# Peptides against a protein of PDB entry 3T7K, part 92

Target 1, 248 residues: chain A of PDB entry 3T7K
Amino acid sequence: KAEKILARFNELPNYDLKAVCTGCFHDGFNEVDIEILNQLGIKIFDNIKETDKLNCIFAPKILRTEKFLKSLSFEPLKFALKPEFIIDLLKQIHSKKDKLSQININLFDYEINGINESIISKTKLPTKVFERANIRCINLVNDIPGGVDTIGSVLKAHGIEKINVLRSKKCTFEDIIPNDVSKQENGGIFKYVLIVTKASQVKKFTKLINDRDKNETILIVEWNWCVESIFHLNVDFTSKKNVLYQKK

## One batch from the design tools (peptide; made by RFdiffusion4, then SolubleMPNN)

Design b2_p17_2_s3 (from b2_p17_2, 7 letters changed)
Fold by OpenDDE base, seed 4:
Structure b2_p17_2_s3 (fold): chain B 248 residues (1-248), chain A 17 residues (1-17)
Amino acid sequence: as target 1 above (248 residues)
Amino acid sequence: SQPSEFELGEPIEIDLP
């Protein structure tokens, strides 16, 4: 069926997209449309797997979903596109009225607002955002909204190697892991990095660390600090936004 | 595990460069 539908076009584009969708296409695509998209070099995957070499995200806007946040870790993310790209493409292909010899849909017309070439270009860097920031080991409180597995998976996609889950009510100093990074010459390395949900945790962890390891560097942030770092593909250590405690 | 379509935390306004 797909071949017959596409046979009306003299030339078919090859978009070379390996994509996931978020905030759109919840019902998926019918078999014919999937085959059409495949013939156009558009492969849509249900889940993110590193082996699939994903290069595209479909979303209506910037979202804080696991898929969207992880898409910014693609190597590279080539395109962040609105679902209207697929919608318009399929409409054009299924249109019997248009004597279209060619599919004339430009990917750049469907860019997600706020995901510009400057962001896309950073996904071509050989390192991940938290790796560049010398954040490899973090402490994550167990009461984090979204759950430690999902949050942890996003953080790992962005270069955090080790996630230590802290049971905020029961944890001791010995439960807190150091951010074990070699002292690189460029930039303040925090020995202890923690993602917390509330001010009481800040008080607890700062006390635990300062009582046992008084001279060490501490960074305690909210999840939004991580999100902003991901969306910018850069950690701004000059910003105090979403930083709950910092000791340099 | 929350579904992958759940937004993680409250939406924030981000000024992307």
Scores: peptide ipSAE 0.152, ipTM 0.691, DockQ to the pose 0.509
Fold by OpenDDE base, seed 5:
Structure b2_p17_2_s3 (fold): chain B 248 residues (1-248), chain A 17 residues (1-17)
Amino acid sequence: as target 1 above (248 residues)
Amino acid sequence: SQPSEFELGEPIEIDLP
């Protein structure tokens, strides 16, 4: 069926998109439209897998969804597009009125607002954002909204190798893992990095660490610190925003 | 596991570079 629909075009574009969708296309696509999109080099996946070499996201705007946050870790993210790209494309293809010999839809006309070339260019870097920040091992409280699995998966996509889940009410100093990174010449390394949800956790963890490892560096942040770091694809250690405790 | 469409935390305004 798709071949018959596409036969009216002399040439078909190859968009070379391997995409996920977030905040759009909740009902999915029918089999014919999926086949049409595939013939145009557009592959839509339900889930993010590293093996699929995803290069595109469809979303109506910048979102804090798992898929959107992880899309900024693609290698590279080539396109961040509004769903209207697919809508307009399929509409043009299904149109019986258009004597169009060619599909004329430009990807650049459908950019997600706020995802500019500066952000896209950073996804071409050989390192992940937290890797560049010398954050490899973190402590995450178990009561984090969104759950430790989802939050942890996002953080891992962005270069955190090890996530230690802390049972905030029951944990001791021995449950806290160090951020095991070699001293690099040009970067502040925090021995203990923690993501917390409550001021009481800050007081608890600062006391536990300072009582047992008094002279060590500590960074305690909220989840929004991670989100901002991901959206910028850069960690700004000069900012106090979303930093709950810092000891250099 | 939370749905992939759930926003992780409250949306914030951010100035992207």
Scores: peptide ipSAE 0.150, ipTM 0.690, DockQ to the pose 0.515
Fold by OpenDDE base, seed 1:
Structure b2_p17_2_s3 (fold): chain B 248 residues (1-248), chain A 17 residues (1-17)
Amino acid sequence: as target 1 above (248 residues)
Amino acid sequence: SQPSEFELGEPIEIDLP
């Protein structure tokens, strides 16, 4: 069926998109439309797998979904597009009125607002955002909204190797892991990095660490610190935003 | 685990570079 529909076009674009969708296309696509998209070099996947070499995300705007946050870890992310790209493309293809010999849809007209070339260019870097920030091992409180598995999965996609889950009510100093990064001479390395949900945890963990491992560097942040770092594909250590405690 | 379509924390508006 798709071949017959596309036969009216003399030339077909190859968009070379391997995409996931978030905040759109919840019902998926019919078999004919998925075949059409495939013939145009557009492959849509239900889930993110590293083996699929995903390079695109469809979303109506910047979202804080697992898929959106992980899409910024693609190698590279080539395009972040509004769902209207697919909608308009399929409308044009199914239109019997358009005597169009060619598909006239430009990907660049459908970019998600706020995802610019500066962001896209950073996805071409050989390192991940937290790797560049010398954050490899973190402590995550077990009461984090969204759950430790989802949050941990996003953080791992962005270069955190080890997620240590802290039982905030029962944890001791021995439960807190150090950020095992070799002292690079020129980079501010925090020995202890923690993501917490409330001020009482800050008080607890700062006390535990300072009582047992004096003079060590500590970074305690909110989840929003991670999100902003991901959205910018850069960790700004000069910003105090979403930083709950910092000891250099 | 939360569904992948759920936003993780409150949505924020940020100025992206």
Scores: peptide ipSAE 0.151, ipTM 0.687, DockQ to the pose 0.504
Fold by OpenDDE base, seed 3:
Structure b2_p17_2_s3 (fold): chain B 248 residues (1-248), chain A 17 residues (1-17)
Amino acid sequence: as target 1 above (248 residues)
Amino acid sequence: SQPSEFELGEPIEIDLP
């Protein structure tokens, strides 16, 4: 059926998209539309797998979903597109107007607002955002919204190697892991990096660390600090936004 | 775990005193 629909076009584009969707296409696609998209070089996957070499995300806007946050770790992310790209493409293809020799849909007209070439270019870097920031090992409180597994998976996609889950009520200083990064001369390396959810946790961890390791550097942030860092593919250590405690 | 279509993290206004 797809072949018959596409046979009216003299030339077919090859978009070379391997995509996931978030915040759109909840009902999926029918078999014919999947086949059409496949013939146009558009493959949509249900889940992110590293083996699929995903290069595209469909979303209506910047979202804080696991899929969206992980898409910024693609190597590279080629396109971040609004779902209207697929909608308009399929509408054009299903149109009975005989005179369309070509599909006239430009990918660049469907870019997600806020995901510009500056962001896309950073996905071509050989390093991940937290790797560039010298954040390798973090402490994560166990009561984080979204769960430690999901949050941890996003953070790992962005270059955090080790996530230590802290039982906020029962943890001691010995439960806190250092950020095992060699002292680079020019990088503000924090020995202790923690993601917390409550002001009480800031007070607790600050006390535990300062009482036992008084001269060490500490960074305590909220999840939004990580999100902003991901959205910009850059850690801004000059910003106090979403930083709950910092000791240099 | 199916990737959650839920947005991760509500803006928690942590009133830090």
Scores: peptide ipSAE 0.168, ipTM 0.701, DockQ to the pose 0.307

Design b2_p17_2_s4 (from b2_p17_2, 7 letters changed)
Fold by OpenDDE base, seed 4:
Structure b2_p17_2_s4 (fold): chain B 248 residues (1-248), chain A 17 residues (1-17)
Amino acid sequence: as target 1 above (248 residues)
Amino acid sequence: SQPSEFELGEPVEIELP
């Protein structure tokens, strides 16, 4: 069926998209449309797997979904596109009225607002955002909204190697892991990095660390600090936004 | 910006807080 539908076009584009969808296409696609998309070099996957070499995200806007956040870790993310790209493409292909010899849909017309070329270009970097920031080992409180597994998975996709889950009520200093990074000459490495949910945790962890390791550097942030860092593919250590405690 | 037709559906995917 797909071949017969596409036979009216003299040339078919090859978009070379390996995509996931978030906040759109919840019902998926019918078999014919999947085959059409496949013939156009558009492969849509249900889940993110590193083996699939994903290069595209479909979303209506910037979202705080696991898929969207992880898409910014693709190597590279080539395109972040609105679902209207697929909709318009399929509409054009299924249109019987248009004597279109060619599919004339430009990917750049469907870019997600706020995901510009400057963001896309950073996904071509050989390092991940937190790796560039010298954040490899973090402490994550167990009461983090969204759950430690999901949050942890996003953070790992962005170059955090080790996530230590802290039981905020029962943890001691010995439960807090250091951010084991080799002292690079250029930039403040924080020995202790923590993601927390509330001010009481800040007070607890700052006390535990300062009582046992008074001279060490501490960064305590909210999850929003991580999200903003991901959305910008840059850690801004000059910003105090979403930083709850910092000791340099 | 008008909510896209896709924003009107129940978010199957949870936005992380």
Scores: peptide ipSAE 0.254, ipTM 0.654, DockQ to the pose 0.062
Fold by OpenDDE base, seed 2:
Structure b2_p17_2_s4 (fold): chain B 248 residues (1-248), chain A 17 residues (1-17)
Amino acid sequence: as target 1 above (248 residues)
Amino acid sequence: SQPSEFELGEPVEIELP
């Protein structure tokens, strides 16, 4: 069926998109439309797998979804597009107006607001955002909204190698893992990095660490610190935003 | 059941550089 629909076009674009969707197309696509999209070089995947070499995300806007956050870890993310790209594309293809010899849809007209070329360019870097920030091992409180698995998965996609889940009520100093990074001379390396949800956790962890390891560097942040770092594909250590405690 | 796309925290409009 798709071939018959596309046969009216003299030339078909190859968009070369391997995409996931977030905040759109919840009902998926019918088999014909999937086949059409595939013939146009658009492959939509249900889930993010590294093996699929995803390069695109469809979303109505910047979202704090797992898929959106992970899309910024694609190697590279080529396009972040509004769902209207697919909608308009399929609409044009299904249009009975005989006179369309070509599909005239420019991907750049459908860019997600706020995902600019500066962000896209950073996805071409050989390193991940937290790797560049010398953050490899973190401590994550078990009561984090969204759950440790989802948040942990996002953080891992962005270069966190090890996520230690802290049972906030029962944890001791021995439960806190160090951020084992090679001391690069010029980079402020935090020995202890923690993502927390509550001020009481800040007080607890700062006490535990300072009582046992008084001279060590500590970074305690909110999840929003990670989100902003991901959205910027850069960690700004000069910003106090979403930083709950910092000891250099 | 399609996993409900969980939005991680409150939607924050982040000004991207």
Scores: peptide ipSAE 0.027, ipTM 0.614, DockQ to the pose 0.619
Fold by OpenDDE base, seed 5:
Structure b2_p17_2_s4 (fold): chain B 248 residues (1-248), chain A 17 residues (1-17)
Amino acid sequence: as target 1 above (248 residues)
Amino acid sequence: SQPSEFELGEPVEIELP
């Protein structure tokens, strides 16, 4: 059926999109439209897998969804597009009125607001955002909203190798893992990095660490610190925003 | 080929806090 619909076009574009969707297309696509999109080099996946070499996200805007946050870890993210790209494309293809010999839709007309070329360019870097920040091992409290698995999966996509889940009420100093990174010459390395949800946790962990390891560097942040770092694809250690405790 | 969940409807995604 798709072939018959597409036969009216002399040439078909190959968009070379391997995409996920977030915050759009909740009803999905019919089989014919999926086949049409496939013929145009547009493959839509339900879930993010590294093996699929995803290069695109569809979303109406910047979202704090798992898929959106992980899309910024694609290698590279080539396109961050509004769902209207697909809508307009399918509308043009299904149109009986248009004596169009060609599909004329430009990807650049459908960019997600706030995902600029500067952000896209950073996804071409050989390193992940937290890797560049010398954050490889973190401590995450078990009562984090969104759950440790989802939050942990996002953080891993962005270069955190090890996530230690802390039972905030029962944890001791021995439960806290160090951020094991080799001293690089040019960057402040924090020995202890923690993501927490409450001021009481800050007091607890700072006491535990300072009582046992008084001279070590500590970074305690909120989840929003991670989100902002992901959205900018850069960690700003000069900012105090979403930093609950810092010891250099 | 298992039909993609996308063909059946995308699950409602929740924004992380």
Scores: peptide ipSAE 0.257, ipTM 0.627, DockQ to the pose 0.065
Fold by OpenDDE base, seed 3:
Structure b2_p17_2_s4 (fold): chain B 248 residues (1-248), chain A 17 residues (1-17)
Amino acid sequence: as target 1 above (248 residues)
Amino acid sequence: SQPSEFELGEPVEIELP
């Protein structure tokens, strides 16, 4: 059926998209439309797998979903597109207007607002955002909204190698792991990096660390600090936004 | 774990440069 629909076009574009969707296309696509998209070089996957070499995301806007946050870790992310790209493409293809020799849909007309060339260019870097920031090992409180597995998976996609889950009520100093990075001369390396949800946790962890390891560097942030770092593909250590405690 | 379609954390206005 797809072949018959596409046979009216003299030339077919190859968009070379391997995509996931977030905040759109909840009902999926019918078999014919999937086949059409496949013939146009558009493959849509249900889930993110590293093996699929995903290069595209469909979303109506910048979202804080697991899929969207992970898409910024693609190598590279080539396109971040509004769902209207697929909608308009399929509408044009299903149109009974005999005179369309070509599909006239430009990917660049459907870019997600705020995901510009500067962001896309950073996805071509050989390192991940937290790797560049010398954040390898973090402590994550167990009561984080979204759950430690989901949050941890996003953070790992962006270069955090080790996530230590802290039982906020029962943890001691010995439960806190150091950020095991070699002292680089030019990098503000924090020995202890923690993601917390409450001011009481800041007080607790600050006390535990300072009582046992008084001279060490500490960074305590909220989840929004991570999100902003991901959205910018850069950690701004000059910003105090979403930083709950910092000791250099 | 299936990827969550829910937003992680409270909505925040992010100004991207």
Scores: peptide ipSAE 0.045, ipTM 0.666, DockQ to the pose 0.592

Design b2_p17_3_s1 (from b2_p17_3, 7 letters changed)
Fold by OpenDDE base, seed 5:
Structure b2_p17_3_s1 (fold): chain B 248 residues (1-248), chain A 17 residues (1-17)
Amino acid sequence: as target 1 above (248 residues)
Amino acid sequence: MEEIIKKAETNTDVELP
């Protein structure tokens, strides 16, 4: 059926999109529209898998969804597009106007507001945002909103190799893992990095670490510190925003 | 056409806090 619909075009674009959707198209597409999109080089996946070599996200705006946050870790993210791209494309293709020899849809007209070339260009870097920040091993409290698995999966997509889940009420100093990064000459390395939800956790962890490892560097942040770092694809260690405790 | 617009508006992805 798709072939018959597309046969009216003398040339078909190949968009070379491997995409996920977030905040749109939850009910998916009909079989004909999936086939049409596939013939145009547009493949839509339900979930993010590294093996799929995803290069595109569809979303109505910047969202704090797992998919959106992970899309900024694509290698590279080529396009961040509004769902209107697919809508307008399919509308043009299903149009009964016999005289359309070509599909006239420009990807650049459908950019998500706030995802500019400066963000896209950083996804072409050989390193992930937390890797560039010398953050390899973190401690995450078990009572984090959104859940440790989802939050942990986003952080891993952005270059955190090891996530240690702390039982915030029951943990001891021995439960806290160091951020095992070799000193590079020009990077501030924190020996202990923790993501926490409560001021009581800051007091607990700062005491545990300072009582046992008094001279070491500590970074304690909120989840929002990670989100801001992901949305900018940069860690700003000069900012105190969402930093609950810092010891250099 | 109306069906694809309706499908585009469907969202179940939870925003993280």
Scores: peptide ipSAE 0.502, ipTM 0.932, DockQ to the pose 0.920
Fold by OpenDDE base, seed 1:
Structure b2_p17_3_s1 (fold): chain B 248 residues (1-248), chain A 17 residues (1-17)
Amino acid sequence: as target 1 above (248 residues)
Amino acid sequence: MEEIIKKAETNTDVELP
């Protein structure tokens, strides 16, 4: 059925998109439209898997969804597109009125606002954002909104190798893991990195660490610090935004 | 045509806090 619909075009574009959708197309596509998209080199996946070599996200805007945050870890993210791309494409293809010999839809006209070439270019880097920041091992409180698995999955996609889940009420100093990164000479490495939700946790963890390891570097942040770092694909250690405690 | 617009507006992905 798709072939008969597409047969009116002399030439078909190959968009070479391996995409996920977030904030749009939750109800998916009909079988004909999926096949049309496939013939145009647009493959949509339900979930993010590294093996699929995803290069595109469809979303109406920048979102704090797991899919959107993980899409910024694609290698590279080639395109971040509005759902209107698919809408206009399928409208043009299903239109009987236009004697169009070609599909005239440019991907660049559908870019998500705020995902610029500077962000796209950073997804071409050989390292992940937290890897570049020398953050390998973190401590995450077990009462984090969104859940430790989802938050942990996003953080791992962005180069955090080890996530230690802290039972905030019961944890001791021995439960806190160091960020085991080889000392690079440039002083940007925190021995203890913690993501917390409450000021009481800051007080607890700062006391536990300072009482047992008084001279060490500590970074305690909110989840929003990670989100901002992901959206910028850069960790700004000069910013105090979403930093609850810092000891250099 | 209206159906695909409606499908495009469907969202169940939760934004993380």
Scores: peptide ipSAE 0.504, ipTM 0.931, DockQ to the pose 0.932
Fold by OpenDDE base, seed 3:
Structure b2_p17_3_s1 (fold): chain B 248 residues (1-248), chain A 17 residues (1-17)
Amino acid sequence: as target 1 above (248 residues)
Amino acid sequence: MEEIIKKAETNTDVELP
Protein backbone atom coordinates (compact mmCIF):
# COMPACT_ATOMS: atom_id res chain seq x y z
CA LYS B 1 0.00 0.00 0.00
CA ALA B 2 2.87 2.40 0.82
CA GLU B 3 4.49 1.76 -2.59
CA LYS B 4 1.31 2.82 -4.40
CA ILE B 5 1.17 6.03 -2.34
CA LEU B 6 4.83 6.84 -2.99
CA ALA B 7 4.73 5.90 -6.71
CA ARG B 8 3.40 9.40 -7.51
CA PHE B 9 6.77 10.93 -6.60
CA ASN B 10 9.55 10.82 -9.18
CA GLU B 11 12.22 11.00 -6.49
CA LEU B 12 12.13 10.05 -2.82
CA PRO B 13 14.43 11.59 -0.23
CA ASN B 14 16.54 9.39 2.00
CA TYR B 15 16.61 11.12 5.38
CA ASP B 16 18.88 8.45 6.99
CA LEU B 17 17.22 8.77 10.42
CA LYS B 18 17.36 6.17 13.16
CA ALA B 19 15.21 7.77 15.79
CA VAL B 20 13.41 7.45 19.07
CA CYS B 21 10.42 9.53 20.11
CA THR B 22 9.88 11.16 23.49
CA GLY B 23 6.97 13.35 24.50
CA CYS B 24 5.26 12.41 21.21
CA PHE B 25 3.99 9.44 19.17
CA HIS B 26 3.53 7.13 22.17
CA ASP B 27 0.69 5.34 20.33
CA GLY B 28 3.13 4.80 17.45
CA PHE B 29 2.24 4.77 13.77
CA ASN B 30 -0.05 2.73 11.59
CA GLU B 31 1.54 0.03 9.44
CA VAL B 32 1.26 2.06 6.20
CA ASP B 33 2.91 5.12 7.72
CA ILE B 34 5.75 3.00 9.16
CA GLU B 35 6.28 1.52 5.69
CA ILE B 36 6.27 5.03 4.17
CA LEU B 37 8.76 6.33 6.74
CA ASN B 38 10.99 3.28 6.20
CA GLN B 39 11.03 3.92 2.42
CA LEU B 40 12.13 7.50 3.16
CA GLY B 41 15.02 6.22 5.32
CA ILE B 42 13.25 7.02 8.63
CA LYS B 43 13.37 4.21 11.19
CA ILE B 44 11.68 4.74 14.53
CA PHE B 45 12.60 2.57 17.51
CA ASP B 46 10.68 2.13 20.75
CA ASN B 47 13.76 2.06 22.98
CA ILE B 48 17.39 3.15 22.93
CA LYS B 49 19.85 0.35 22.20
CA GLU B 50 23.51 1.00 21.38
CA THR B 51 23.35 -1.60 18.60
CA ASP B 52 20.77 0.44 16.65
CA LYS B 53 23.23 3.35 16.14
CA LEU B 54 20.53 5.94 16.77
CA ASN B 55 21.18 9.41 15.36
CA CYS B 56 17.88 11.26 15.90
CA ILE B 57 15.37 12.21 18.58
CA PHE B 58 11.81 13.38 18.04
CA ALA B 59 10.43 15.59 20.79
CA PRO B 60 8.22 18.71 20.98
CA LYS B 61 10.89 20.50 23.05
CA ILE B 62 13.86 19.80 25.30
CA LEU B 63 12.61 17.27 27.85
CA ARG B 64 14.10 15.74 31.00
CA THR B 65 13.09 12.24 29.87
CA GLU B 66 15.53 9.33 29.97
CA LYS B 67 15.31 9.09 26.16
CA PHE B 68 16.00 12.77 25.58
CA LEU B 69 18.93 12.89 28.01
CA LYS B 70 20.40 9.73 26.45
CA SER B 71 19.90 11.07 22.90
CA LEU B 72 22.55 13.70 23.65
CA SER B 73 24.97 10.77 24.03
CA PHE B 74 24.37 9.49 20.46
CA GLU B 75 27.48 9.18 18.29
CA PRO B 76 26.65 11.55 16.73
CA LEU B 77 23.21 12.97 17.31
CA LYS B 78 22.55 14.21 13.76
CA PHE B 79 19.12 15.71 14.34
CA ALA B 80 16.82 16.67 17.17
CA LEU B 81 13.48 17.26 15.49
CA LYS B 82 9.97 18.32 16.39
CA PRO B 83 7.16 15.80 15.71
CA GLU B 84 5.77 18.27 13.15
CA PHE B 85 8.43 16.97 10.74
CA ILE B 86 6.71 13.58 10.59
CA ILE B 87 3.25 15.15 10.58
CA ASP B 88 4.01 17.48 7.66
CA LEU B 89 5.87 14.77 5.77
CA LEU B 90 2.98 12.31 6.04
CA LYS B 91 0.48 15.09 5.25
CA GLN B 92 2.32 15.88 2.02
CA ILE B 93 2.56 12.18 1.13
CA HIS B 94 -1.14 11.48 1.78
CA SER B 95 -2.30 14.67 -0.01
CA LYS B 96 -4.16 13.80 -3.23
CA LYS B 97 -4.24 17.43 -4.44
CA ASP B 98 -0.57 18.12 -4.96
CA LYS B 99 0.93 16.74 -8.17
CA LEU B 100 4.26 17.22 -6.42
CA SER B 101 7.04 15.45 -8.27
CA GLN B 102 9.15 15.68 -5.09
CA ILE B 103 8.76 15.73 -1.31
CA ASN B 104 9.72 19.22 -0.13
CA ILE B 105 10.36 18.87 3.61
CA ASN B 106 13.62 20.20 5.03
CA LEU B 107 14.88 18.67 8.29
CA PHE B 108 16.46 21.95 9.40
CA ASP B 109 13.06 23.67 9.56
CA TYR B 110 12.02 21.28 12.37
CA GLU B 111 14.91 21.61 14.83
CA ILE B 112 14.06 21.47 18.54
CA ASN B 113 14.53 24.88 20.12
CA GLY B 114 17.75 24.97 22.13
CA ILE B 115 19.43 22.05 20.34
CA ASN B 116 21.68 24.02 18.03
CA GLU B 117 24.70 23.19 15.88
CA SER B 118 27.01 23.81 18.87
CA ILE B 119 25.28 21.01 20.80
CA ILE B 120 25.18 18.73 17.74
CA SER B 121 28.89 19.34 17.09
CA LYS B 122 29.80 18.23 20.63
CA THR B 123 28.10 14.86 20.01
CA LYS B 124 30.78 14.25 17.35
CA LEU B 125 33.53 14.42 19.99
CA PRO B 126 35.26 11.08 20.73
CA THR B 127 34.60 11.51 24.48
CA LYS B 128 31.48 11.83 26.63
CA VAL B 129 30.67 14.94 28.67
CA PHE B 130 31.58 13.49 32.09
CA GLU B 131 34.62 11.74 30.65
CA ARG B 132 35.88 15.15 29.43
CA ALA B 133 35.22 16.48 32.92
CA ASN B 134 37.37 13.73 34.52
CA ILE B 135 34.35 12.20 36.29
CA ARG B 136 34.59 8.41 36.09
CA CYS B 137 33.35 7.17 39.44
CA ILE B 138 30.50 8.79 41.36
CA ASN B 139 28.53 8.27 44.51
CA LEU B 140 24.76 8.44 44.17
CA VAL B 141 22.35 8.51 47.11
CA ASN B 142 19.78 5.72 47.12
CA ASP B 143 16.85 8.12 47.67
CA ILE B 144 17.38 9.99 44.38
CA PRO B 145 14.06 10.83 42.69
CA GLY B 146 13.67 8.97 39.41
CA GLY B 147 15.51 5.96 40.87
CA VAL B 148 19.16 4.95 40.91
CA ASP B 149 18.80 2.66 37.88
CA THR B 150 17.32 5.30 35.54
CA ILE B 151 19.60 8.09 36.77
CA GLY B 152 22.55 5.72 36.69
CA SER B 153 21.73 4.63 33.13
CA VAL B 154 21.67 8.25 31.93
CA LEU B 155 24.96 9.01 33.69
CA LYS B 156 26.61 5.91 32.19
CA ALA B 157 25.45 6.93 28.70
CA HIS B 158 27.37 10.17 29.29
CA GLY B 159 30.67 8.55 30.29
CA ILE B 160 30.38 7.72 34.00
CA GLU B 161 31.79 4.21 34.30
CA LYS B 162 31.06 3.42 37.95
CA ILE B 163 28.07 4.41 40.04
CA ASN B 164 28.27 3.64 43.73
CA VAL B 165 24.88 3.72 45.42
CA LEU B 166 25.08 5.11 48.94
CA ARG B 167 22.60 4.08 51.62
CA SER B 168 22.24 7.64 52.91
CA LYS B 169 21.09 6.67 56.44
CA LYS B 170 23.66 3.91 57.09
CA CYS B 171 26.70 4.72 54.96
CA THR B 172 30.16 5.23 56.44
CA PHE B 173 33.32 6.71 54.92
CA GLU B 174 34.34 3.24 53.71
CA ASP B 175 31.20 3.10 51.52
CA ILE B 176 32.28 6.23 49.57
CA ILE B 177 34.28 5.49 46.42
CA PRO B 178 36.98 7.78 45.05
CA ASN B 179 36.83 9.11 41.51
CA ASP B 180 39.74 7.08 40.21
CA VAL B 181 41.22 9.35 37.54
CA SER B 182 44.85 10.18 36.90
CA LYS B 183 45.74 13.81 37.64
CA GLN B 184 45.46 15.61 34.31
CA GLU B 185 47.02 19.08 34.19
CA ASN B 186 44.09 20.75 32.41
CA GLY B 187 41.18 20.24 34.85
CA GLY B 188 40.18 20.23 38.49
CA ILE B 189 39.95 16.57 39.42
CA PHE B 190 37.69 15.84 42.33
CA LYS B 191 38.64 12.76 44.35
CA TYR B 192 35.09 12.45 45.66
CA VAL B 193 32.05 13.18 43.50
CA LEU B 194 28.60 12.80 45.02
CA ILE B 195 25.07 13.37 43.77
CA VAL B 196 22.73 14.10 46.69
CA THR B 197 19.16 15.27 47.30
CA LYS B 198 19.30 16.95 50.74
CA ALA B 199 21.38 19.41 52.74
CA SER B 200 21.60 16.80 55.53
CA GLN B 201 23.45 14.50 53.13
CA VAL B 202 25.90 17.29 52.29
CA LYS B 203 26.62 17.75 56.01
CA LYS B 204 26.99 13.99 56.52
CA PHE B 205 29.28 13.28 53.57
CA THR B 206 31.45 16.36 53.99
CA LYS B 207 32.02 15.37 57.63
CA LEU B 208 32.76 11.72 56.82
CA ILE B 209 35.25 12.65 54.09
CA ASN B 210 36.92 15.56 55.88
CA ASP B 211 37.34 13.55 59.12
CA ARG B 212 39.07 10.66 57.30
CA ASP B 213 40.61 12.27 54.19
CA LYS B 214 41.02 15.92 55.19
CA ASN B 215 43.06 17.23 52.26
CA GLU B 216 41.08 15.74 49.37
CA THR B 217 38.93 17.44 46.79
CA ILE B 218 35.16 17.06 47.03
CA LEU B 219 32.33 17.84 44.63
CA ILE B 220 28.75 17.46 45.87
CA VAL B 221 26.04 18.32 43.37
CA GLU B 222 22.33 17.98 42.73
CA TRP B 223 20.92 15.92 39.86
CA ASN B 224 20.20 19.24 38.11
CA TRP B 225 23.97 19.79 37.83
CA CYS B 226 24.18 16.62 35.76
CA VAL B 227 21.14 17.58 33.65
CA GLU B 228 22.52 21.04 32.87
CA SER B 229 25.90 19.48 32.02
CA ILE B 230 24.15 17.04 29.64
CA PHE B 231 22.00 19.73 27.97
CA HIS B 232 25.12 21.83 27.33
CA LEU B 233 27.37 18.81 26.65
CA ASN B 234 29.85 20.63 28.85
CA VAL B 235 30.70 20.73 32.54
CA ASP B 236 31.16 24.28 33.76
CA PHE B 237 33.27 24.08 36.92
CA THR B 238 33.10 27.89 37.27
CA SER B 239 29.34 27.77 37.84
CA LYS B 240 28.00 27.37 41.38
CA LYS B 241 24.54 26.47 40.01
CA ASN B 242 23.36 23.16 41.49
CA VAL B 243 26.68 22.75 43.36
CA LEU B 244 25.99 22.07 47.04
CA TYR B 245 29.60 21.74 48.18
CA GLN B 246 32.94 22.15 46.48
CA LYS B 247 36.40 21.77 47.96
CA LYS B 248 39.32 22.29 45.63
CA MET A 1 -4.95 13.46 9.09
CA GLU A 2 -6.51 14.24 12.47
CA GLU A 3 -5.39 10.83 13.68
CA ILE A 4 -1.70 11.54 13.13
CA ILE A 5 -1.88 14.83 15.01
CA LYS A 6 -3.61 13.01 17.85
CA LYS A 7 -0.86 10.37 17.82
CA ALA A 8 1.83 13.05 17.90
CA GLU A 9 0.26 14.45 21.08
CA THR A 10 0.39 11.10 22.89
CA ASN A 11 3.03 11.10 25.61
CA THR A 12 3.77 8.68 28.43
CA ASP A 13 7.46 9.38 28.96
CA VAL A 14 8.05 10.64 32.47
CA GLU A 15 10.34 13.59 32.92
CA LEU A 16 13.03 12.98 35.49
CA PRO A 17 12.85 15.41 38.40
Scores: peptide ipSAE 0.498, ipTM 0.929, DockQ to the pose 0.907
Fold by OpenDDE base, seed 4:
Structure b2_p17_3_s1 (fold): chain B 248 residues (1-248), chain A 17 residues (1-17)
Amino acid sequence: as target 1 above (248 residues)
Amino acid sequence: MEEIIKKAETNTDVELP
């Protein structure tokens, strides 16, 4: 059925998109529209898998969804597009205009506001954002909103290798893992990195670490510190925003 | 056409805190 619909176009673009949707198209597409999109080189996936070599996200705006945050880890993210791209494309393709027409839809006209070339360029880097920041092993409190699995999955997508889940009420110093990174000459490495939700956790963990491993470097942040680092694809260690405790 | 717009507006993805 899609072939008959597309036969009225002399040339079909190949967009070469392997995409996920977030904040849009939850109910998916009909079979004909999926087939049309596939013939245009647009493949939509329900879930993010590394094997799929995803290069695109559809979203109405920058969102704090798992999919959106993970899309910034694509290698590379080629396009971050508004759902209007698909809408306008399918509208043009379903239009009853009998004239042999070209599809006149440019991907660049549908870019998500705030995902600029600077962000896209950073997705071409050989390293992930937290890897570049020398953050490989973190401690995550078990009471984090959004859940440890979802938050942990986002952090792993961005180059955190090991996530240690801390039971905030029961944990001891021995439960806290060090950030095992080789000392690079030019970067502040924090021996202990923790993501926490409450000021009481800051007091607990700082005491546990300082009492047992005196003079070590500690970074305690909120989840928002990670989110901002992801959205910028850069860790700003000069910013105190969302940093609850820092010892250099 | 209206169905595609309606589908585009469907969102169940939870924003993380």
Scores: peptide ipSAE 0.491, ipTM 0.925, DockQ to the pose 0.938

